# Peptides against a protein of PDB entry 6TME: the designs that were tried, part 49

Target 1, 324 residues: chain A of PDB entry 6TME
Amino acid sequence: NRLKRAYIALQAWKKAFYSDPFNTAANWVGPDVCSYKGVFCAPALDDPSVLVVAGIDLNHADIAGYLPPELGLLTDVALFHVNSNRFCGVIPKSLSKLTLMYEFDVSNNRFVGPFPTVALSWPSLKFLDIRYNDFEGKLPPEIFDKDLDAIFLNNNRFESTIPETIGKSTASVVTFAHNKFSGCIPKTIGQMKNLNEIVFIGNNLSGCLPNEIGSLNNVTVFDASSNGFVGSLPSTLSGLANVEQMDFSYNKFTGFVTDNICKLPKLSNFTFSYNFFNGEAQSCVPGSSQEKQFDDTSNCLQNRPNQKSAKECLPVVSRPVDCS
Target 2, 324 residues: chain A of PDB entry 6TME as posed
Amino acid sequence: NRLKRAYIALQAWKKAFYSDPFNTAANWVGPDVCSYKGVFCAPALDDPSVLVVAGIDLNHADIFGYLPPELGLLTDVALFHVNSNRFCGVIPKSLSKLTLMYEFDVSNNRFVGPFPTVALSWPSLKFLDIRYNDFEGKLPPEIFDKDLDAIFLNNNRFESTIPETIGKSTASVVTFAHNKFSGCIPKTIGQMKNLNEIVFIGNNLSGCLPNEIGSLNNVTVFDASSNGFVGSLPSTLSGLANVEQMDFSYNKFTGFVTDNICKLPKLSNFTFSYNFFNGEAQSCVPGSSQEKQFDDTSNCLQNRPNQKSAKECLPVVSRPVDCS

## One batch from the design tools (peptide; aimed at target 1 D57 D76)

Design b2_p20_7 (made by RFdiffusion4)
Pose (drawn by RFdiffusion4):
Structure b2_p20_7 (pose): chain A 324 residues (1-324), chain P 20 residues (1-20)
Amino acid sequence: as target 2 above (324 residues)
Amino acid sequence: SFEDKLKTRVDELKEKIAES
């Protein structure tokens, strides 16, 4: 009995609710699971006459609990939204039985430990949001082999390198912000198809920017701020024909900012503050344009306000890194 | 196709949830 399996799964889950501030599971009684709050039923994909539990949405319920193995019984679920709860512990391996999983959002919870590799087992997975948890350790490179449209990893404790496989991703949006990733951005980044937004804010990345970034001609947001990148901006960045937001602030970049970048057509907000740039094109000057917003604070630029001191600048400016 | 059916179902569920 199909809905009985859903009943057992949801009752096992209610038992694990230690605190439900909004009494969200108050009506989770009896066998009519489709009437349970946050449970969403629909016709079976292969038979419109059969009723199935196809979605769970408890966004913003602030429920403290954990996900028991019995949730593996919800075999028809394709939508799982639990943003802003207090669900703790790990994602049960049994969730690999949810073979229709399409969009999985466990953002802003209390999940911990290694990357939830059960997500790699879902053949229809398109949206994966694990941001704002305590996941840590290495990132499974095979994650970029899945045909994910969106990958949100920001605000965890992930470490080590960006996988070389990133160029295989078909994602339109990828966030790595606020982890402890280290090393270089892989040269394969230029092979990412469909990429519109990529956010690296606040990691421990270094090395020079790969010239292959210039192949991302559909990118509208490229944010590499608050890392440790060195070298000059690659001249290939003129290929970012669609970039609207570009932020390289808080790095160790040196050299010139040219109009090859500052005159990009759709570029509206270009922040390169807190680096070691010793020259900039006139068109790159903040306050100079009514359409474009620039920020050059704390660089090594003559005749500009709030620059680094000459004392701090000369050692770094006179010793540029050979990107080789 | 199957993939279209699954995506449509997910979109419909998201719409229904938004309306509730």

Design b2_p20_7_s1 (made by RFdiffusion4, then SolubleMPNN; from b2_p20_7, 11 letters changed)
Fold by OpenDDE base, seed 2:
Structure b2_p20_7_s1 (fold): chain B 324 residues (1-324), chain A 20 residues (1-20)
Amino acid sequence: as target 1 above (324 residues)
Amino acid sequence: SRDEKLEALVEKLKEEAAKS
């Protein structure tokens, strides 16, 4: 019965393919769904004597099509990997029936519409990858209430502010890059106890960096480049004991880049170019260390190459934003 | 490009997550 439901689902999906360049679904014929290319069967968790469809892997198949509602019949699927295809439309709400969903990867497709809220209904979800799509609108705050290990949201059309609930996230990796997020980074960010890597690249974020970033003791990568951040770098950044890669480039930061930041013990690359910094410690100067790489290009630094003109600097440097 | 760097990072992280 369970395999029969899977057959119905998979045949409906095959009919929803507009193009299958590699003939991936060519063998999707007959009731033996476990022989289908990209379909993986396993013993059911509730009855080991019953074989069920437990996983889908159609990664890199370049399939054009959509996800039909009948996919909701794949109730035993825990792994759904369909990245690097040309699937379009929305994620079906019927996928709420896939209560065993553990890894959901629909990255590198042409999905549209709001955030797929069906992902929030999966109690056991650990991995969510929806990057490189056309998802739009607000990010639901509830995403960070999920016990996710990784959240990949980059290269979409998400708008509005980053939810304050971010501090509740248990994820080790979160990507916001290349969206349309605006507003400030929430102060609650410092509560992300498992965070290793966070990327904000290429949004419309603004305001001062919250001091609470310095509480991210496990962070190895922090990239806030290509935004509208202002003010000085928080002195609390000296608390980033494990940061290796840090990028604040292409913002509107001002003030002095301190020794306490540039001497971070694990720091290997620190890019603060294309800002309005008016001073830096000697430890921040490119070439000052063989172990660390710095880029101070296009700031308002004195006696450094490739800096902004006085005409460009003066209006900004003379009116520093107070973040206190 | 920055996009390429990000993509490489994400792919690396996915691989690491899959191994754990």
Scores: peptide ipSAE 0.161, ipTM 0.796, DockQ to the pose 0.040
OpenDDE base, seeds 1, 3, 4, 5: peptide ipSAE 0.160, 0.135, 0.103, 0.030; ipTM 0.801, 0.787, 0.777, 0.663; seed 1 fails the geometry check

Design b2_p20_7_s2 (made by RFdiffusion4, then SolubleMPNN; from b2_p20_7, 8 letters changed)
Fold by OpenDDE base, seed 5:
Structure b2_p20_7_s2 (fold): chain B 324 residues (1-324), chain A 20 residues (1-20)
Amino acid sequence: as target 1 above (324 residues)
Amino acid sequence: SFMEKLEQLVRELKEKSAAS
């Protein structure tokens, strides 16, 4: 009986709670699991006469505890939302049995360990949110082989390079922000056909920006701030016809910020502060447009306020990185 | 709501299953 299995799973989970400040699981008593707070039932896909647990919503419950392996008995769950809790430990491998998983949100918890590779076993997964945890290690390249609409990885402890498979992603939103990613942005990034928003903020990324970024015709948000990028901005950035928010601040960029970038048709905010740019087009000057906001602070620009000293600029500007 | 989303998803999955 599927509901009996669900009962076993949910009771095991209740036992795994260390704290339930809102008494969310107070009514988790008895065999009628469909009446449990945060538990949602639906007719089974294979047998409409059978009622099964199809969804979990424990968002914002502030529950402290862990995910026990018995959760693998919830084989009919398609939506699993448990964000903004205090769950700790690892994502159990037994969740591989949840073959209907469509949305998995464990964001804003205290999960640890490597990337939860069990998420890769779900053939129908469309939404993955693991942000604001303590996941560590390498990002598996297979994540981008999944037909995901959104991938939220920000605010973790992920290390290593960004996989080249990123170009295979069909996701509209991808966040890498506030991790420990290193290396270059893969050239395959330009193959992300559905990309609207990508955020690299606050990593250890380096090297030149790939020219292929200019192929991201649907991108509205591109944030690469607070990294170690070098060289000039690619001229191909003029191809970002839909970009609204662009941030390259707090890097080691050099060269000239061109008119073709600053005149992008949908550009609303462009921040390139805290770099080593030695020139900018008039269209890039803060206050030059009523429709666009620019920040050129702390570069090597002549006749602009709040720039770096010649002493700070000369060693970098005199040795520009060739990205060709 | 979460329930509405779930109901919609279940409907979509059923339709997909029936079409396969």
Scores: peptide ipSAE 0.392, ipTM 0.889, DockQ to the pose 0.064
OpenDDE base, seeds 1, 2, 3, 4: peptide ipSAE 0.356, 0.127, 0.330, 0.349; ipTM 0.877, 0.773, 0.868, 0.876

Design b2_p20_7_s3 (made by RFdiffusion4, then SolubleMPNN; from b2_p20_7, 10 letters changed)
Fold by OpenDDE base, seed 2:
Structure b2_p20_7_s3 (fold): chain B 324 residues (1-324), chain A 20 residues (1-20)
Amino acid sequence: as target 1 above (324 residues)
Amino acid sequence: SFDDKLEELVKKLKEEAKKS
């Protein structure tokens, strides 16, 4: 009996709670699991005459505890949302049995260990949110082979390089922000056909920006701030026809910020502050447009306020990195 | 299709969760 298995799983989970401040699991008593708070039943996809546990939503419950292996008995779950809790430990490998998993949100918890590779085993997964945890190590390249709509990885402890397989991703939103990723952005990034938003904020990325970024025609948000990028901005950025928000601040960029970038048709905010740019087009000057906001603070620009000193600029500007 | 049914299921589940 599927509901009996679900009962075993849910009771094991309740036992794994250390704290339930809102008494969310107070009614988790007895065999009628479909009446449990945060548990949602539906007719099984394979047999509509059978009622199964199809969804878990414990968002914002502030529950402290861990995920026991018995959760693998919830084989009919397609929706698993447990964000904004205090769950710790690792994601159980037994969740590989949840073959209907469609949305998996464990964001804003205290999970640790490597990337939860069990997520790669779910054939129908469309939404993955593991942000605001303590996941560490390398990002598996296979994550981008999955047909995901969104990939949220930000605010973790991931290290190493961004996999070259990123170009295979069909996700509209991808976040890498506030990790420890290093190396260059892969040139394959330009192959991301459905990308709308990508965020690299606050990593240890370096090197030149790949020219292929200019192929991201559907991108509305591109944020590469707070990294170690060098060289000039690619001229191909003029191809970002739909970009609205662009941020290159807090890097080591040099060269000239061109009209072609600042005149992008949908650009609303462009921040390139805290770099070593030595020139900008008139269209890039803050206050030059009512429709666009620019920030050129703390560069090596002439006749602009709040710029770096000559002493700070000269060593960097005199030794430009060739990105060719 | 199976995928369509799954998507529909998840949509319904999300709606139910919002009502709770």
Scores: peptide ipSAE 0.692, ipTM 0.969, DockQ to the pose 0.909
OpenDDE base, seeds 1, 3, 4, 5: peptide ipSAE 0.691, 0.192, 0.172, 0.255; ipTM 0.969, 0.812, 0.807, 0.844

Design b2_p20_7_s4 (made by RFdiffusion4, then SolubleMPNN; from b2_p20_7, 10 letters changed)
Fold by OpenDDE base, seed 4:
Parts: C-alpha cells; structure tokens; sequence
Structure b2_p20_7_s4 (fold): chain B 324 residues (1-324), chain A 20 residues (1-20)
C-alpha cells in the first residue's frame, strides 16, 4: 500500500542521514509514518478513505545527509520542504514519480550537480526554491515553460545565458542573483506579464539593457546590480509604473539618468552608484526628494561629491556604447 | 546636440585629467 511505500522511503532517508542534531528523525520508527516528525498525511486525492503522505517539512533541521532514490516512493507528496539543512549530493531523478509535486523547497543546502531537471517533470509545480546550493551548469529553457509562481535560483553556480524562454514565465518572483550567468538579458523579458520582482545581482551579465524592460508594468523590484551592463538606461524604463526598488549599481552604464526614470510614481529607492553616468536630472540627485532615496556615488557626474576621477572617467565616457 | 555635449564633456575631462 501507499503508506508501506512511504515507510520504505522514509526509513531509507533516515539511513541516509549523517547527522540529525535536533533528533528530528528520532521518532521515525515503525509503520505509522503519519506520526513521524515532519511528515504530514492527508486523504488521497483519488480515494479520500486512504491516508497518504502528502507533505514533508524538515525545514531548519540542520540535517546532514543525502536524498536517496527511495524517496521516489513518496508518490503522493505535494509539499516537499527541506530548506536549511545540510543535504548534499544530487536531487534524485526518481522524484519524477512525485507527480503531485506542488511546492519544492530544497533551499539552503549543499546540493550539487546540474539543474535538477526532475523539477521539469512535475506538471503541477507552482513553487521552486533551489537557492543557496551549489547547482551548476546552464539553466534549462524549459523551466520558464512551467506555470510557476516563484522561481528562486539565487546563490548557486549556474552559468551560461538566461534562456529567452524567460518571457513565457508566469512567475511573480524570479531570482538569478549570485550565480555566473552571462550574456544579455533577453528581450523577451518584457513578456513576463505577472512579474513583480526580478533580481539579477552579482552575475556576469553584460550588454545593453533591453528596452522591453519598460513593459514590466507590475514590477516592484528590479535589481540588476553588480554585473557588466553597458550603455545608457533605456528611456522605456519610464514605463515601470509600479517599481519601488531599482538598483543598477556596480555596472558600466554611461549616459544621462533622466527625469522620467527618477520621477517614477512608486519609486522609493533608486541606486545607480558605481557606474560611469555622466549626467543626471535634478530629480535624481540624492536629497532632492523626501520620499525617494537616490545614490549617485562613484559615477562621472559633474559637481557631485564622491565621483570618479576624470582620468578614470575619460576612457569610458569618451567611448559611449550605442545601444540603438 | 548630444554629440556636442559629449565633446564638451570629453574636453573638460581631458583638462581635468591632465591636472590630476
């Protein structure tokens, strides 16, 4: 039966623990898996008279170990939350059998290897959190074909470019931060109709910002800091009617920071420090507004404090990148 | 023009750079 399979899976997992500092699995004894700490049972969807393991929550258990392939026997699991542990190895491909997977949180662990493509096999997945691991390689384009509400990829070792399929994403929150992504932000980004928050911080992204960013009408947080972006800020950024937090700091941007950006109606914080901007509108000057905070530090601005030297500015400002 | 403004800026930067 289903609970017997769950018992096999959970006992295999317990055996795969190297350390359980809080003795979380201490009560993982006997066939009554529904009494196990961090194991949650519910009536099966196909038969309400049958009790199944529907969820795992081992968050913050500091457990060291790995995920054994026997976890694939937990076929009724819809919620799998094991963040803030010390699980290592790879996500087992046997988890493809967990066809009801709805929320998958393995964040803040020690997982390695490529993107866990098993996540792509889950038709009902809505929440994917794999941040703060050591996942590597390229991001599969198919991730953005999933009807996800949130995609947390930050603080990993992902490489290569951001897939153009990003425009297909229905996610409200997407984090790419602190990876090794390279290349340009795809122009298709403007098609992310539900996007509220997107974070690119601390990658190796480059090129010009696509004009299509201005189509992100619902975005409240846009952070592109600590990359290699060049050129001027797109004038279309005036379309970010709901942006509250915007950060372009620590890039290689040039040109003029315009009123139409700094006067965005919901803008609370706009950081464009550590670039090569050679001008800013009065509305962009720090202290010009009580409602908005700006940081223009370490640019090539005239008559502003804490700017780069002329010697540092000259070679960059004199060779502006044309993004047109 | 944008180009003229840039030229002026570059000239000013050159001047300042020479003084640094």
Amino acid sequence: as target 1 above (324 residues)
Amino acid sequence: SRDEKLKKLVEELKKRAAEE
Scores: peptide ipSAE 0.221, ipTM 0.845, DockQ to the pose 0.007
OpenDDE base, seeds 1, 2, 3, 5: peptide ipSAE 0.207, 0.017, 0.020, 0.029; ipTM 0.840, 0.363, 0.529, 0.639

Design b2_p20_8 (made by RFdiffusion4)
Pose (drawn by RFdiffusion4):
Structure b2_p20_8 (pose): chain A 324 residues (1-324), chain P 20 residues (1-20)
Amino acid sequence: as target 2 above (324 residues)
Amino acid sequence: SFEDKLKERVEELKTKIAES
């Protein structure tokens, strides 16, 4: 009996609810699971006459609990939204049975430990949001082999390198912000198809920017701020024909900012503050344009306000890194 | 196709949830 399996799974889950501030599971009684709050039923994909539990949405319920293995019984679920709860522990391996999983959002919870590799087992997975948890350790490179449209990893404790496989991703949005990733951005980044937004804010990345970034001609947001990148901006960045937001602030970049970048057509907000740039094109000057917003604070630029001292600048400015 | 059905169902569920 299919809905009985859903009943057991949801009752096993309620048992694990230690605190439910909004009494969200108050009506989770009896066998009519489709009437349970946050449970969403629909016709079976292969038979419109059969009723199935197809979705779970408890966004913002602030429930403290954990996900028991019995949730593996919800075999028809394709939508799982639990943003802003207090669900703790790990994602049960049994969730590999949820073979229709399409969008999995466990953002802003209390999950911990290694990357939830059960997500790699879902053949229809398109949206994966694990941001704002305590996941840690290495990132499974095979995650970029899945045909994910969206990958939200920001605000965890992930470490080590960006996988070389990143160029295989078909994602339109990828966020790595606020982890402890280290090393270089892979040269394969230029092979990412469909990429519109990529956010690296606040990691421990370094090395020079790969010239292959310039191949991302559909990117609208490129944010590499608060890392440790060195070298000059690659001249290939003129290929970012669609970039609207570009932020390189808080790095160790040196050299010139040219109009090759500052005059990009759709570029409206270009922040390159807190680097070691010693020259900038006139068109790159903040306050100079009514359409474009720039920020050059704390660089090594003559005749500009709030720059680094000459004392701090000369050692770094006179020793540029050979990107080789 | 099967994939289209699944996508459509997910979109419908999201609309239903938004209207609830």

Design b2_p20_8_s1 (made by RFdiffusion4, then SolubleMPNN; from b2_p20_8, 6 letters changed)
Fold by OpenDDE base, seed 5:
Structure b2_p20_8_s1 (fold): chain B 324 residues (1-324), chain A 20 residues (1-20)
Amino acid sequence: as target 1 above (324 residues)
Amino acid sequence: SRMDKLKELVEELKKKSRES
């Protein structure tokens, strides 16, 4: 019965393929769905005597098509990996029936529409990768209520602010890069106790960095480059005991880059180029350390190479934003 | 256990399906 439903779903999906360059679905014939390429079966959790479709892996198949609603019949699927294809359209709401969903990877496709809220209906979801698509609109705050290990949102068309609920996230990796997010980074960011890597690259974020960033004890990668951040770097950044890669380049930061930041114990790379910093500690100077790499290019630093002109600096440096 | 079997499959698929 379950395999029959799976057969219906998979045949509907095959029918929804516009192109299958590698003939991935060539053997998708007959009732034995467990033999289908990219289809993986396992004993059902509720009845070990019943074999069910537990996973789909069609990564890198270059398949063009869409996801038909019949995929909702794959009720036993825990892994759905279809990255690096050419699937288009929206994520079917019928996937809400896949209550065992653990990892959902639809990255590097041509999906459109709002955030796939069906992902929020999966109680056991741990991995969500929707990057490199054309999803748009607001990010639902509820995404961070999920017990996710990783959240990949980069390279989409998401707009509006980052939800305050971000602090509730248990994810170790979160990417916002290359969207259209705006506003400030929420102060609640400091509550992300499991965060290792967070990337904000290439958005329209602005305002001052929250002091609470310094509470991210486990963060190894913090990239806020290519935004509109202003003010000085928070002194609390000295608390980032495990940060290895830090990038604040291509913003509108001002002030002094301190020893406390540049001497962070695990810091390997610190890029603060293309800002309006008017001073830096000696420990921040590129070449000052063999163990650390710094980039101070295109700031308002005195006696440093490749800095902005006085004409460019003066209007900004003379009117620093007070983040207090 | 049944859950273990599923978990095993999931882990295998994770390894296979990881992005390069």
Scores: peptide ipSAE 0.057, ipTM 0.764, DockQ to the pose 0.362
OpenDDE base, seeds 1, 2, 3, 4: peptide ipSAE 0.041, 0.041, 0.028, 0.032; ipTM 0.751, 0.708, 0.707, 0.709

Design b2_p20_8_s2 (made by RFdiffusion4, then SolubleMPNN; from b2_p20_8, 8 letters changed)
Fold by OpenDDE base, seed 2:
Structure b2_p20_8_s2 (fold): chain B 324 residues (1-324), chain A 20 residues (1-20)
Amino acid sequence: as target 1 above (324 residues)
Amino acid sequence: SFDDKLKELVAKLKELAAAS
């Protein structure tokens, strides 16, 4: 019965293909779905004597098409990897029936519409990759209530603010890069206990950086480049004991870059170029260390090469934003 | 536990996919 349902689903999906340049679904013929290319069967978790479709991997197949609602019949699927295809449309709500979903990767496709809220219905989801699509609208705050190991949202069309619930996330990696997020980074960010990497690159984020960023003791990568952040760097950034890569470039930061930041013990690369910093400690100067790379280009620094003109600096530096 | 079994299943599936 389960394999028959899987057959119906997979045949409906094959029919929904517009193009299959590698003939990936060429062998998708007949009732033996476990022999289908990219379809993986395993003993059912509830009954080991029953063979079920437990995984789909069609990565890099360049398939054009859409996801039909009949995919909801694949109720035993725990792994769904279909990245690097040309699938379009929306993620079907019928996928809510896939209660074993553990890894969901639809990255590098042409999906559109709002955030696929069906992903929130999966109780055991650990990995969510929806990057490099055309998803739009608000990010639902409930995404951070999920016990996810990784959340990849980058290169979409998400708008509005980052939810305050971000502090509840247990993810080690979170990417917001190359969206249209606006507003401030929530102060609750400091509550992210397992965070190793967070990327905000290329959004419309603004305001002052919250002091609570300094509580991210396990973060190795922090990238806030290409936004509209203002004010001074928080002094609490000295608490980033494990940060290796830090990027604040292409913002509107002002003030002084301190020794306490540039002397972070694990820091290997610190980029703070294209801001309005008016001073830096000697430890922040490019070439001051063989072990650390710094970039101070295009700031308001004295006696440094490749800085902004006084005419460009004076209006900004003379009116520093108070973040207190 | 159920969670452990699911994790193990997914690990096996990933291995199978990588070998294909």
Scores: peptide ipSAE 0.682, ipTM 0.969, DockQ to the pose 0.961
OpenDDE base, seeds 1, 3, 4, 5: peptide ipSAE 0.213, 0.219, 0.203, 0.248; ipTM 0.838, 0.837, 0.832, 0.851

Design b2_p20_8_s3 (made by RFdiffusion4, then SolubleMPNN; from b2_p20_8, 10 letters changed)
Fold by OpenDDE base, seed 1:
Structure b2_p20_8_s3 (fold): chain B 324 residues (1-324), chain A 20 residues (1-20)
Amino acid sequence: as target 1 above (324 residues)
Amino acid sequence: SFMAKLEEMVRQLKEQAAAS
């Protein structure tokens, strides 16, 4: 009966394909769904003697189409990987019936609409990848209440502020890059105890960086480039004992880049170009270290090459933002 | 591989269920 439901779902999906360049669904014929290309069966959790559809892998199939509501009949699916296709429309709410969902990857498609809140209904979800789509609107705060290992949101149309609930996240990797997020980074960010990588690239974020960033002891990648951040870099960044890649380029930062930041023990690349910094420690100068790469281009630094003109610097440097 | 991941996932889910 469970495989029969899967058959109905998969046949409905096949009918929802507008284009299948690689003929992925060519063998999607007959009741033996476990033989379907990209369909993976496993023993059911509740009855090991019963075979069920447990996984879908249609990655890189370049399929054009949509996700029909009948996919909700795939109630045993725990892995759903359909990245790098041309699926359009919205994520069906009927997928709420897939209570075993563990990894959901719909990245690099043409999905639209608001954040797929159906993902929040999956109690066992650990991996969520919805990047490279056209999702829009606000990010629901509840996303960070989930016990997710990774949250990929980059390259969408999300807007508004980053929820303060971010501090509750147990994710090791979170990407916000290339959206339309605005406002400040929440101070609660420092509570992300498992965070290794966080990327804010190419948003409309602004304000001062919160001091609490320095509490991210496990972070290896911190990229806040291409935003509207202001003020000086928090002195607490000296607490980033494991940061390897740090990028603050293309912002409106001012002040002095200190030794405490540039001498971070695991720092490999630190880019702070295209800001309004008016000073840097010797340890921050490009070429000062063989083990570290720095970029101080296009700041307001004296006696350094490729800096902004006095005309560009003076209006900003003379009006420093106090983040205290 | 996808199959390996699936097997690992199933294992984890079983363990989680047993611990609940």
Scores: peptide ipSAE 0.388, ipTM 0.890, DockQ to the pose 0.063
OpenDDE base, seeds 2, 3, 4, 5: peptide ipSAE 0.361, 0.279, 0.237, 0.352; ipTM 0.883, 0.856, 0.841, 0.880

Design b2_p20_8_s4 (made by RFdiffusion4, then SolubleMPNN; from b2_p20_8, 8 letters changed)
Fold by OpenDDE base, seed 4:
Structure b2_p20_8_s4 (fold): chain B 324 residues (1-324), chain A 20 residues (1-20)
Amino acid sequence: as target 1 above (324 residues)
Amino acid sequence: SRDDKLKEMVAALKEKAAAS
């Protein structure tokens, strides 16, 4: 009996709660699991005559605890939303039995350990949100082989390089922000055909931006701020026909910020502050447009306010990195 | 398709969750 298994799982989970400040699990009593707060039942996909636990939503419950292995008994769960809690430990491998997993949101918790590779076992996964945890180590390349719509990895402890498989991703939103990713952005990034938003903020990324970024025709948000990128901005960025928000601030970019970037048709905000740019087109000057906002603060620009000193600029500007 | 049914189910679940 599927509901019996669900009962076992949910009772095990209740026992794994250290704190339930809102008494969310107060009604988690008895075999009628479909009445449990945050538990949602639906007809089974394989047998509509059978009622199964298909969803968990415990968002914002501030529950402290861990995920016990018995959660693997929730084999019919397609939606698992437990964000904004205080769950700790690791994601149980037993969740591999949840073959219908479609949306997995464990964001804003205290999970630790490596990337939850169990997520790779879910064939139908479309939404993965593991942001604001303490996941660490390498990002498995296989994550981008999955037909995900959204991948939220930000605010973790991930290290290593971004996998080259990123180009295979069909996700519209991918966040890498506030991790410890290093190395270059893979050239394969340009192959992300469905990408709308990508955020690299606050990593240890370095090297030149790949020219292939310009192939991201559907991107509306591109944020590469607070990294160690060097060289000039690729001229191919003129291909970002739909970019609205672009941020390259707090890097080590050099060269000239060109008209073809600043005149992008959908560009509303372009921040390139705190770099070593030594020139900008008139179209890039803050205040030059009423429709666009620019920030050129703390560069090596002549005749602009709030720029770096010659002493700070000269060593970097005189030794431009050739990205060709 | 199975995937379509799954998508629909999840959508319904999300709505139900939002209403609770």
Scores: peptide ipSAE 0.655, ipTM 0.962, DockQ to the pose 0.961
OpenDDE base, seeds 1, 2, 3, 5: peptide ipSAE 0.646, 0.635, 0.593, 0.596; ipTM 0.960, 0.961, 0.954, 0.956

